# Peptides against a protein of PDB entry 3LCN: the designs that were tried, part 1

No score or structure here was measured in a lab: all are predicted.

Target 1, 96 residues: chain A of PDB entry 3LCN
Amino acid sequence: QYTENLKVIVAEKLAGIPNFNEDIKYVAEYIVLLIVNGGTVESVVDELASLFDSVSRDTLANVVQTAFFALEALQQGESAENIVSKIRMMNAQSLG
Unless a header shows other numbers, all headers, positions and changes below count from the first letter of the chain.
Peptide ipSAE is a variant of ipSAE made for these designs: the mean of its two directions, with the distance scale d0 fixed at 1.0 Angstrom where the peptide's residues are scored. Compare it only between designs on the same protein; published cut-offs may not carry over.
The geometry check fails a fold that doesn't show the stated peptide or that is severely misdrawn somewhere.

## One batch from the design tools (peptide; aimed at target 1 E29 L33 V36)

Design b1_p8_1 (made by RFdiffusion4)
Pose (drawn by RFdiffusion4):
Structure b1_p8_1 (pose): chain A 96 residues (1-96), chain P 8 residues (1-8)
Amino acid sequence: as target 1 above (96 residues)
Amino acid sequence: TTLPSLSL
């Protein structure tokens, strides 16, 4: 199963949204559950937009798309640690 | 923010 890994990956992505004052672990869980229950990028983004009005649609879509891409990479055998490392890099915008 | 309840 990839659910526990996907939650950690989504939480790391959420940590990169500036001024996102929310309980990251519960938002990540919510997101992962919506995808596991058959959600699409659109349905998940629409659900998040009603909950989090301060965040632009493109930012939310970026989080959800990352979740779908990460699930595919996990199914392709990429380790969750490596996926988290890429997200940290994207959040910091630095190779360092 | 309050999140809706979900389960598997």

Design b1_p8_1_s1 (made by RFdiffusion4, then SolubleMPNN; from b1_p8_1, 3 letters changed)
Fold by OpenDDE base, seed 2:
Structure b1_p8_1_s1 (fold): chain B 96 residues (1-96), chain A 8 residues (1-8)
Amino acid sequence: as target 1 above (96 residues)
Amino acid sequence: VKLPKLSL
């Protein structure tokens, strides 16, 4: 449930990227996998940048940083629903 | 892009 919540959160963040043509659920799963296996913000960004050259490094960094902040928020007791809601609002602002 | 799938 814990890692599953993070997958949902990361997927919500990825959904805000315009013209992102990858399977969002699979990419979210991979990001979470890297994080739970000891990845850092920098190492995860490096990995994603090597795979998705069509997405800017800044965009990837924003996604990954959001994932790490969300992970901490979950650990501190914030609900996944609240985190998803915040990200959804951010996505709407970015696309607007 | 192919990504590894693992249920964690």
Scores: peptide ipSAE 0.132, ipTM 0.801, DockQ to the pose 0.438
OpenDDE base, seeds 1, 3, 4, 5: peptide ipSAE 0.127, 0.118, 0.119, 0.121; ipTM 0.802, 0.790, 0.789, 0.797

Design b1_p8_1_s2 (made by RFdiffusion4, then SolubleMPNN; from b1_p8_1, 3 letters changed)
Fold by OpenDDE base, seed 1:
Structure b1_p8_1_s2 (fold): chain B 96 residues (1-96), chain A 8 residues (1-8)
Amino acid sequence: as target 1 above (96 residues)
Amino acid sequence: VELPVLSL
């Protein structure tokens, strides 16, 4: 019931990666798929690293950890809009 | 790049 919101949230996080030359919506969908099918931070990062060797493992780990925290936040009642707003602010800080 | 549809 949170998967669609999680896709939006993960996409926002991915949008903060400079020079990321992939379909962000598609990658976000895949990350959520891995998570809902029992993936852990480690296993999802491993999968993504095997697919996107141009992105650092640390960057991928940051994205994946954000996804897991966002899922918990959604389950605790935080709105998707609030979570997206926080990520936008973090993305802006990363650019600075 | 096309991504897999199955999880590991």
Scores: peptide ipSAE 0.117, ipTM 0.758, DockQ to the pose 0.463
OpenDDE base, seeds 2, 3, 4, 5: peptide ipSAE 0.103, 0.098, 0.110, 0.095; ipTM 0.758, 0.760, 0.754, 0.759

Design b1_p8_1_s3 (made by RFdiffusion4, then SolubleMPNN; from b1_p8_1, 3 letters changed)
Fold by OpenDDE base, seed 2:
Structure b1_p8_1_s3 (fold): chain B 96 residues (1-96), chain A 8 residues (1-8)
Amino acid sequence: as target 1 above (96 residues)
Amino acid sequence: VKLPELSL
């Protein structure tokens, strides 16, 4: 359940990146894969940076950190819907 | 970029 919700959450975060030309669903799935298989913020960022050189490392770090915080929030009982809503709001703010 | 499917 957490894995599937996390994919949705990460996808929402990725959707806020301007000019991101990758398949958001697939990238979100890969990020979650790395996390559930023991990745750290740094190791996941390193992996993504090696794959997506057109996206800044800072942007990738922001996405990955959001994923880890979201996972903690899910484990503490916050609904995926609430987390997605927060991210959507942040996306709107960053694009404004 | 081609990515692997989610699997444990």
Scores: peptide ipSAE 0.079, ipTM 0.761, DockQ to the pose 0.666
OpenDDE base, seeds 1, 3, 4, 5: peptide ipSAE 0.069, 0.067, 0.070, 0.057; ipTM 0.761, 0.752, 0.752, 0.740

Design b1_p8_2 (made by RFdiffusion4)
Pose (drawn by RFdiffusion4):
Structure b1_p8_2 (pose): chain A 96 residues (1-96), chain P 8 residues (1-8)
Amino acid sequence: as target 1 above (96 residues)
Amino acid sequence: TSLTLPTL
């Protein structure tokens, strides 16, 4: 199963949104559950947009799309640690 | 923000 890993990966992505003052672990769990229950990028983004009005649609879509890409990479055998490392890099915008 | 978590 990939659910526990995907929650950690989504939480790391959420940590990169500036001034996102929310309980990241619960938002990550919510996103992962919507995807596991058959959500699409659109349906998940629409649900999130009603909950989090301060965040632009493109930012939310970026988080959800990352969740779908990460689930595919996990199914393709990529370790969760490596996926998290790429997200950290994207969040910091640095190779360092 | 309060969330209602979906069930499986």

Design b1_p8_2_s1 (made by RFdiffusion4, then SolubleMPNN; from b1_p8_2, 4 letters changed)
Fold by OpenDDE base, seed 5:
Structure b1_p8_2_s1 (fold): chain B 96 residues (1-96), chain A 8 residues (1-8)
Amino acid sequence: as target 1 above (96 residues)
Amino acid sequence: VKITLPKL
């Protein structure tokens, strides 16, 4: 079971986006839903881009790729806390 | 809208 941890992780990533004017928790849940239902990086980005024109496609792609990397890390046994910490560092290094 | 996710 990775979904709850993944939602927290994705929300942390979304929280680093400047001027993002969406419900972060809801968007994180939606991203995780798409992933667990067989979405790919491309298909999830396409879906999000069609819904949210307030953020660039590149930024969305960065979020989605982070989600997939995080899912892999969780599957390998890394703690959600460690992954969140890494994302905080990434958020401090970039704006998208 | 509320989302219920399947378990993984």
Scores: peptide ipSAE 0.043, ipTM 0.686, DockQ to the pose 0.214
OpenDDE base, seeds 1, 2, 3, 4: peptide ipSAE 0.043, 0.038, 0.044, 0.040; ipTM 0.684, 0.653, 0.687, 0.625; seeds 1, 3 fail the geometry check

Design b1_p8_2_s2 (made by RFdiffusion4, then SolubleMPNN; from b1_p8_2, 5 letters changed)
Fold by OpenDDE base, seed 1:
Structure b1_p8_2_s2 (fold): chain B 96 residues (1-96), chain A 8 residues (1-8)
Amino acid sequence: as target 1 above (96 residues)
Amino acid sequence: VKIELPKL
């Protein structure tokens, strides 16, 4: 069972997007919903891009890819806390 | 509206 942890992880990633005017928790839940119901990187990005045209496709792709890698990491035994910490550091590095 | 997700 990784659903709740994945939502937290994706929310952390979304929180790093500057000027993101959407409900982060809601979008994170939606991304996880799409993934656990068989979405691919491309299909999830397409869906998000259709809903949030103010965010670049590349940014959305980065978020979605992170979600897929995080799910894999959880399944391989990495703790949610470690994954969140990595993402938080990445967010801080991507301020340029 | 709260989204209910399948268990993973």
Scores: peptide ipSAE 0.037, ipTM 0.671, DockQ to the pose 0.211
OpenDDE base, seeds 2, 3, 4, 5: peptide ipSAE 0.035, 0.036, 0.036, 0.036; ipTM 0.666, 0.668, 0.670, 0.671

Design b1_p8_2_s3 (made by RFdiffusion4, then SolubleMPNN; from b1_p8_2, 4 letters changed)
Fold by OpenDDE base, seed 5:
Structure b1_p8_2_s3 (fold): chain B 96 residues (1-96), chain A 8 residues (1-8)
Amino acid sequence: as target 1 above (96 residues)
Amino acid sequence: VEITLPKL
């Protein structure tokens, strides 16, 4: 069971987006829901882009790909804390 | 289709 950790991880990624006007926890939950129900990077990005216009498609794609990579990392045994730390570093570098 | 690949 990785969903709860993945929600935390995705929320951390979303928190790095400047001028993001959506509820971070809600969007994180929705992304995880789409992924665990068989979504692909493309289909999840398409869904999010159709719902939210406050952030670019490229930024959404970055978030979604991060979620998939994080899920793989969790499955490989990496701790959520370590993944969050890496995302925090990425947030400090850029987002958009 | 464009794909963004952030590093973890």
Scores: peptide ipSAE 0.089, ipTM 0.686, DockQ to the pose 0.036
OpenDDE base, seeds 1, 2, 3, 4: peptide ipSAE 0.084, 0.085, 0.034, 0.059; ipTM 0.680, 0.689, 0.635, 0.657

Design b1_p8_2_s4 (made by RFdiffusion4, then SolubleMPNN; from b1_p8_2, 5 letters changed)
Fold by OpenDDE base, seed 4:
Structure b1_p8_2_s4 (fold): chain B 96 residues (1-96), chain A 8 residues (1-8)
Amino acid sequence: as target 1 above (96 residues)
Amino acid sequence: VKIKLPKL
């Protein structure tokens, strides 16, 4: 349940990245895969940076940190829908 | 880069 919700949440976060030309669902699945297999913020960012050099490391770090915070929120009982809504609003308010 | 993701 958490992994599937987390994929949706991460995908919403990735959708806010301007000029991102990768398959968002695929990248979200990969991020969640790395996290559930024991990845840390740093190790996941390092992996993503090696694959997507067109995206800044800071942007990647923001995505990954959001994923970890979202996982904690899910574990504390916050709905996936609420988390997605927050991210969507942040994406819309961002200058880009 | 495209990879095959395992089922979890």
Scores: peptide ipSAE 0.068, ipTM 0.735, DockQ to the pose 0.506
OpenDDE base, seeds 1, 2, 3, 5: peptide ipSAE 0.067, 0.065, 0.066, 0.068; ipTM 0.731, 0.729, 0.732, 0.732; seeds 1, 3, 5 fail the geometry check

Design b1_p8_3 (made by RFdiffusion4)
Pose (drawn by RFdiffusion4):
Structure b1_p8_3 (pose): chain A 96 residues (1-96), chain P 8 residues (1-8)
Amino acid sequence: as target 1 above (96 residues)
Amino acid sequence: SLELPSLQ
């Protein structure tokens, strides 16, 4: 199963949103559950937009798309640690 | 408010 790994990956992505003052672990769990229950990028983004009105749609879509891409990479055998490392790099915008 | 959905 990939659910526990995907939650950690989504949480790392959420940590990169500036001034996102929310409980990251519960938002990640929510997102992962919506995807596991058959959600699409659109349906998940729409659900998040009603909950989090301060965050732009493009930022929310970016989080959700990252969740779908990460689930595919996990199914393709990529380790969760490597995926988290790429997200940290994207969040920091640095190769360092 | 955020509510966690049930697993299906």

Design b1_p8_3_s1 (made by RFdiffusion4, then SolubleMPNN; from b1_p8_3, 4 letters changed)
Fold by OpenDDE base, seed 5:
Parts: C-alpha cells; sequence; structure tokens
Structure b1_p8_3_s1 (fold): chain B 96 residues (1-96), chain A 8 residues (1-8)
C-alpha cells in the first residue's frame, strides 16, 4: 500500500512552504485521504483552497500535483526515500 | 479547521 509512504512524501513537500501554519502531518494525511477516495488534482485543490485561505491556490496546486506525481513514481517502483530526497532538494532550491 | 472525510 502506498498511502503511508505518500503521507511522508506529502509532508516533506508541505514542510517547504513558508509561513504554513497548519499541522503538516494532519494536512498530509488529509490530502492522501482525498486522493485515496478518488480525488482529482482539481477537486483536491478546491477542497484545500476552501479550507486554507492563508495559502495561495497556486501553492496548494503545486503540493497536490507533487502528490500525484509521487504516487505515480511509487507505482512505478521508485522508493519513498528517493522521492523524499528529491522533494527536499526542490524545497531547498525554491527557498534559496 | 480540517474535518476529515470517511475513508471509502
Amino acid sequence: as target 1 above (96 residues)
Amino acid sequence: MLVLPELK
């Protein structure tokens, strides 16, 4: 099952967002839950945008898209560790 | 505040 790995991956992505004031693990769990229950990029972004007015829609879309890309990578056999490492590097590049 | 939906 990919859900637990995806939660870790999404949490790493969320950790790169400046001034993000929500519980990262909780939001990551929520995103994965929405995806597992058949959410699309659009529907998940819409849901998150309705809940979090402190984060731009574009930022939310970036997180959600990353989640779907990560899920595809997991399904193709890439390790969660490698995906997390890539996201951590991307976070550093975005903030640097 | 987050309200988690039920898992299907």
Scores: peptide ipSAE 0.034, ipTM 0.627, DockQ to the pose 0.932
OpenDDE base, seeds 1, 2, 3, 4: peptide ipSAE 0.033, 0.030, 0.032, 0.030; ipTM 0.625, 0.594, 0.620, 0.599

Design b1_p8_3_s2 (made by RFdiffusion4, then SolubleMPNN; from b1_p8_3, 3 letters changed)
Fold by OpenDDE base, seed 5:
Formats: C-alpha cells, structure tokens, sequence
Structure b1_p8_3_s2 (fold): chain B 96 residues (1-96), chain A 8 residues (1-8)
C-alpha cells in the first residue's frame, strides 16, 4: 500500500521538474524500489546521479528528500491524496 | 544548500 501510494507521490514531484526527459513513471518506480529496499537519501541520490545525467544532483536530492518525507507522512496516517495536493502546491510555487 | 520540503 505504501509502495503504490509512494509511486504516485514521487511521480507528482517529478512532474514539476522542468526539462525532465526521462519517463516519470519509470523513475518514480525506481526511486521507490531503492527506498523500500533500504536505501538512504545519500545512497539513492548517488544511484540516480550515476544513471541520469539530464537532471542535476540537487534536483535529484530534492526529489528523494520529498519521497522520504512522504513515506514518513504515509506511515503516520496522512492520505496519499493530501500529500499529492501538497506536492502540487510546491510544484506551482517552484514554477511561480 | 537544498531546502527540505514540508509534507506533514
């Protein structure tokens, strides 16, 4: 349940990145895979940076940080819908 | 420095 919700959440975050040229769904799935298999913020960022050179390390770190905070929120009982809404607001602020 | 998002 957390896995599938987190995929949706991470995809929403990725959708806010300008000039992102990778498949959003695929990258979201991969990030979640790394996290649920014991990755840390640092190790997941390192892995993503080694695979994707079209996105800056800082941008990747921002996405991964969001994913970890979202996972914590899910574990504390916040709905995926609420988390997605918050990310959508953050995306709009970043582009505004 | 990267600003951390606030989700909850």
Amino acid sequence: as target 1 above (96 residues)
Amino acid sequence: MLELPELK
Scores: peptide ipSAE 0.035, ipTM 0.624, DockQ to the pose 0.035
OpenDDE base, seeds 1, 2, 3, 4: peptide ipSAE 0.031, 0.029, 0.029, 0.031; ipTM 0.613, 0.613, 0.616, 0.622; seeds 1, 2 fail the geometry check

Design b1_p8_3_s3 (made by RFdiffusion4, then SolubleMPNN; from b1_p8_3, 4 letters changed)
Fold by OpenDDE base, seed 3:
Structure b1_p8_3_s3 (fold): chain B 96 residues (1-96), chain A 8 residues (1-8)
Amino acid sequence: as target 1 above (96 residues)
Amino acid sequence: KLVLPELK
């Protein structure tokens, strides 16, 4: 499976959230674990929202949807490096 | 600390 690459990808996405005070690597690992255990966008967002009051539900949904899209991209043959680069650019654009 | 579920 693509769990290790997905952890890196999700961590990059989380790094774009301003004032996010949680351990990014740990949260990314948790998100991927929920997904590989059969989580959906809705169920994973619900879980995260119950844990992180300081992050909006919309922000969490954006992170989780990105994870699912990234998983599809990996399955279609796109490299993890390309996906990370795209997310890094998106993070920079959102902060500008 | 987050409590992680077991991997199935």
Scores: peptide ipSAE 0.034, ipTM 0.651, DockQ to the pose 0.814
OpenDDE base, seeds 1, 2, 4, 5: peptide ipSAE 0.034, 0.032, 0.030, 0.034; ipTM 0.654, 0.609, 0.603, 0.649

Design b1_p8_3_s4 (made by RFdiffusion4, then SolubleMPNN; from b1_p8_3, 3 letters changed)
Fold by OpenDDE base, seed 1:
Structure b1_p8_3_s4 (fold): chain B 96 residues (1-96), chain A 8 residues (1-8)
Amino acid sequence: as target 1 above (96 residues)
Amino acid sequence: SLVLPELK
């Protein structure tokens, strides 16, 4: 069961975006929904970009790519806690 | 609030 963990992971990634005006929980859930329904990086980015024009396409692409890599990591046995920790560190680094 | 399919 990776869906709930992936939501948490994606939410952590979104939380690192400065001046993000959208509902983080809602966007994270929507990203996961699109992925589990067969979305690709490009199609998910296209969907998000059409809905949330306050966030750059590049920023959205970074989030979506992270989601796909996180899903693969979960499937390969990495813990959700470890993935979240990595994202927190990356978020902190992006602020420096 | 979204209902998602199970992913395992």
Scores: peptide ipSAE 0.032, ipTM 0.661, DockQ to the pose 0.182
OpenDDE base, seeds 2, 3, 4, 5: peptide ipSAE 0.032, 0.031, 0.030, 0.033; ipTM 0.640, 0.655, 0.651, 0.643; seed 5 fails the geometry check

Design b1_p8_4 (made by RFdiffusion4)
Pose (drawn by RFdiffusion4):
Structure b1_p8_4 (pose): chain A 96 residues (1-96), chain P 8 residues (1-8)
Amino acid sequence: as target 1 above (96 residues)
Amino acid sequence: SLTLPSLN
């Protein structure tokens, strides 16, 4: 199963949103459950937009799309640690 | 408040 790994990956992505004052672990769990229950990028983004009105739609879509891409990479055998490393790099905008 | 959906 990939659910526990995907939660950690989504939480790392959420940590990169500036001034996102929310309980990241619960938001990540919510996103992952919506995807496991058959959500699409649109349906998940729409659900998040009603909950988090301060965050732009494009930022929310970016988080959800990352979750779908990461699930595919996990199914393709990429380690969760490597995926988290790429997200950290994207969040920091640095090769360092 | 955030409510977690049930797992199906």

Design b1_p8_4_s1 (made by RFdiffusion4, then SolubleMPNN; from b1_p8_4, 5 letters changed)
Fold by OpenDDE base, seed 3:
Structure b1_p8_4_s1 (fold): chain B 96 residues (1-96), chain A 8 residues (1-8)
Amino acid sequence: as target 1 above (96 residues)
Amino acid sequence: KIVLPELK
């Protein structure tokens, strides 16, 4: 499937969160695991919100929605490299 | 550490 590429993509998205003190690779892996096991945006956000008090629910929702959109993009034939590049640009724009 | 569910 697309799990390994999705982990990289989600990690890139998490890297854009300021003052995020969690292990990015580990959190990305956990998000992807929840999604491939049938998670929805709502259920994955609920799980993450219960674990990470320092991150707003809106920020978590943005990360999770990006993961689902990225999965759709991969299924439609877009390369992981292109998706990562887009997210990197979005991260830079949000910090500017 | 986060306790992960099993992959189905």
Scores: peptide ipSAE 0.035, ipTM 0.651, DockQ to the pose 0.879
OpenDDE base, seeds 1, 2, 4, 5: peptide ipSAE 0.034, 0.032, 0.030, 0.034; ipTM 0.655, 0.616, 0.595, 0.649

Design b1_p8_4_s2 (made by RFdiffusion4, then SolubleMPNN; from b1_p8_4, 3 letters changed)
Fold by OpenDDE base, seed 1:
Structure b1_p8_4_s2 (fold): chain B 96 residues (1-96), chain A 8 residues (1-8)
Amino acid sequence: as target 1 above (96 residues)
Amino acid sequence: SLVLPELK
């Protein structure tokens, strides 16, 4: 069961975006929904970009790519806690 | 609030 963990992971990634005006929980859930329904990086980015024009396409692409890599990591046995920790560190680094 | 399919 990776869906709930992936939501948490994606939410952590979104939380690192400065001046993000959208509902983080809602966007994270929507990203996961699109992925589990067969979305690709490009199609998910296209969907998000059409809905949330306050966030750059590049920023959205970074989030979506992270989601796909996180899903693969979960499937390969990495813990959700470890993935979240990595994202927190990356978020902190992006602020420096 | 979204209902998602199970992913395992």
Scores: peptide ipSAE 0.032, ipTM 0.661, DockQ to the pose 0.190
OpenDDE base, seeds 2, 3, 4, 5: peptide ipSAE 0.032, 0.031, 0.030, 0.033; ipTM 0.640, 0.655, 0.651, 0.643; seed 5 fails the geometry check

Design b1_p8_4_s3 (made by RFdiffusion4, then SolubleMPNN; from b1_p8_4, 5 letters changed)
Fold by OpenDDE base, seed 1:
Formats: sequence, C-alpha cells, structure tokens
Structure b1_p8_4_s3 (fold): chain B 96 residues (1-96), chain A 8 residues (1-8)
Amino acid sequence: as target 1 above (96 residues)
Amino acid sequence: MIVLPELK
C-alpha cells in the first residue's frame, strides 16, 4: 500500500506550481483518491480542470502523470524519499 | 465546494 507516500509525492509536485492558490495537501489527497479509485490520467485531469480553472490543463496533466509514474516507481521498488528528491530538483529547475 | 468520491 503506497497511498500515504503517494500523497507526499504529489504534494511535492504541486508545491512547484507557481501562483497555485489551492490547498496542496487537499489537492494531493484528492488526486491520490481518484487514482486509487480507478481514475485514469485523462479522467483525473478532467476532474481537476473542472475544479481549478486557474491552472492550465498542461500543468495539471504534468502533475497527474507524475503521480502515475511515481506509483509505478514505488511498485518497482524505488523509495519514496528518492522520488521526492527528484521532484524537488525538477521543481527547482523549473524556477530558473 | 468539492464533493469527494467514495472509495471503491
């Protein structure tokens, strides 16, 4: 079971979005909930886009795809700490 | 207001 680690990972990804005015923990929890409950990249993006019109669809898709890849990585044996570290680096690179 | 889905 990877849900708690996935919430942390998704929250880290969301934290990299500039001018994001939503509750990060809440949105991360919601994304993981949708994924665990059988959501697809498309359906989760559609849901988020309907709720957060201030965030571009491309940005949302990037977050959701990261979540799915992170889940796969966890299942393949990669540590949550390593995944979080990678995301932090990616967030920092996007700020330049 | 966001309505959360039920876990299945």
Scores: peptide ipSAE 0.035, ipTM 0.636, DockQ to the pose 0.840
OpenDDE base, seeds 2, 3, 4, 5: peptide ipSAE 0.030, 0.035, 0.028, 0.027; ipTM 0.609, 0.636, 0.593, 0.601

Design b1_p8_4_s4 (made by RFdiffusion4, then SolubleMPNN; from b1_p8_4, 4 letters changed)
Fold by OpenDDE base, seed 4:
Structure b1_p8_4_s4 (fold): chain B 96 residues (1-96), chain A 8 residues (1-8)
Amino acid sequence: as target 1 above (96 residues)
Amino acid sequence: PLVLPELK
């Protein structure tokens, strides 16, 4: 099952957003729920944008796209730990 | 801005 690993991965991605004031765990769970229930990048971004007006649509799209890429990576056999490490490094290296 | 990581 990829669901729990995907929640961890998405949470790591959300943790890289500066000044993000929402509960990261709950938002990650919600994103994964939407994806598992047939959401697309567009529909999930639309939903998140309606809820979190303090975060840019581009930032939300970046998070959601990462989630879909991570799901594909998991399905292809990459470990969740490796994916999380990549995201953590990107969070640390980014300037915004 | 945030950057997508390479997930391969």
Scores: peptide ipSAE 0.038, ipTM 0.644, DockQ to the pose 0.035
OpenDDE base, seeds 1, 2, 3, 5: peptide ipSAE 0.033, 0.029, 0.034, 0.033; ipTM 0.642, 0.619, 0.638, 0.642

Design b1_p8_5 (made by RFdiffusion4)
Pose (drawn by RFdiffusion4):
Structure b1_p8_5 (pose): chain A 96 residues (1-96), chain P 8 residues (1-8)
Amino acid sequence: as target 1 above (96 residues)
Amino acid sequence: TVLPSLSS
């Protein structure tokens, strides 16, 4: 199963949203459960937009799309650690 | 923010 790994990956992505003052672990769990229960990018983004009005739609879509891409990469055999490393890099906007 | 109850 990929659920536990995907929660860690989504949490790392959420940590990169500036001034996102929320309980990251629970938001990540919520996002992962919506995807596991058959959600689409749109349905998950719409659910998140009603909960988190301060965050732009494009930012939320970016988080959700990352979750779907990451699930595909996990199914393709990429380690969760490597996926998290790419997200950290994207969040910091640095090769360092 | 309060999140709705959800399970799978």

Design b1_p8_5_s1 (made by RFdiffusion4, then SolubleMPNN; from b1_p8_5, 5 letters changed)
Fold by OpenDDE base, seed 3:
Structure b1_p8_5_s1 (fold): chain B 96 residues (1-96), chain A 8 residues (1-8)
Amino acid sequence: as target 1 above (96 residues)
Amino acid sequence: VKLPEISY
């Protein structure tokens, strides 16, 4: 499956969140776990929002949507490295 | 935050 690559991708996305002082790898693993176990964008966002009230719902939704898009991209043959690079550039462009 | 190890 694509779980390991997806964890790396999600971690890269989480790293772009300012003032997020949680274990990035731990949270990324949890997000992937929820997705693998049948979570939807809405249900995963709801779960994360209940845990991280200091992060806006929109920010969480952005992370989760990125995860789902990344999963589809992986399934379509795009490399994890390419996806990570795109996210890294997006993080660098973000103003907050 | 303490996260669960499993989900259903």
Scores: peptide ipSAE 0.130, ipTM 0.780, DockQ to the pose 0.670
OpenDDE base, seeds 1, 2, 4, 5: peptide ipSAE 0.129, 0.112, 0.119, 0.130; ipTM 0.778, 0.775, 0.774, 0.778

Design b1_p8_5_s2 (made by RFdiffusion4, then SolubleMPNN; from b1_p8_5, 5 letters changed)
Fold by OpenDDE base, seed 1:
Structure b1_p8_5_s2 (fold): chain B 96 residues (1-96), chain A 8 residues (1-8)
Amino acid sequence: as target 1 above (96 residues)
Amino acid sequence: VELPEISY
């Protein structure tokens, strides 16, 4: 299982959202929970959108899609450190 | 926001 690494990765992605007024670690844990329990991009986005109305659906979709891609990358052998590094760079240049 | 501990 890659759940612990995925939590770290998702947390890094969430940290890039400006003015995100939620517990990042807590939300990351919840996203991973939804994914590991069979959630899809659409169903996870729907759940998050119902909870966090201050964040746009598109922003949430971007986070969730990143989580799914990261999970695939982990399964294909990419290190969590490399994935986190990529996300950190994306956060730094994001215009969201 | 308080999040659920489990998902179905």
Scores: peptide ipSAE 0.097, ipTM 0.747, DockQ to the pose 0.572
OpenDDE base, seeds 2, 3, 4, 5: peptide ipSAE 0.085, 0.090, 0.092, 0.092; ipTM 0.739, 0.744, 0.745, 0.744

Design b1_p8_6 (made by RFdiffusion4)
Pose (drawn by RFdiffusion4):
Structure b1_p8_6 (pose): chain A 96 residues (1-96), chain P 8 residues (1-8)
Amino acid sequence: as target 1 above (96 residues)
Amino acid sequence: PLPVPKPP
């Protein structure tokens, strides 16, 4: 199963949203459950937009799309640690 | 489907 890994990956992505004052663990769990229950990028983004009005649609879509891409990479055998490392790099905008 | 609670 990839659910536990995907939660950690989504949480790392959420940590990169500036001024996102929310309980990251629970938002990550919510997003992962919506995807596991058959959600699409659109349906998950729409659900998140009603909950988090301060965050732009493009930012939310970016988080959700990352969750779908990461699930595919996990199914393709990429380690969760490597995926988290790429997200940290994207969040920091640095190769360092 | 698994239960989906809203975040706090």

Design b1_p8_6_s1 (made by RFdiffusion4, then SolubleMPNN; from b1_p8_6 with P1M V4I)
Fold by OpenDDE base, seed 1:
Structure b1_p8_6_s1 (fold): chain B 96 residues (1-96), chain A 8 residues (1-8)
Amino acid sequence: as target 1 above (96 residues)
Amino acid sequence: MLPIPKPP
């Protein structure tokens, strides 16, 4: 099972959101919980959108889709460290 | 506190 690695990955993705004032670790944990509990991209986005008014639905969708893709990558043998590195680079690019 | 979803 990849839940702990996925939490780290999702946290890195959330850290790229400008002016995000929530506890990143806590939100990452919640996203992973929803996913492993059978959530879909749409249902998880709907849940997060109901909780966080300051973040756009598109931004939330990007975070959630990244989580699902990361889970698949982990299952296919990619290391959590490599995935985190990719996300960190993407975060840096989005700041421009 | 964020709500905890029910098990599937």
Scores: peptide ipSAE 0.045, ipTM 0.708, DockQ to the pose 0.176
OpenDDE base, seeds 2, 3, 4, 5: peptide ipSAE 0.043, 0.044, 0.044, 0.043; ipTM 0.705, 0.708, 0.707, 0.716

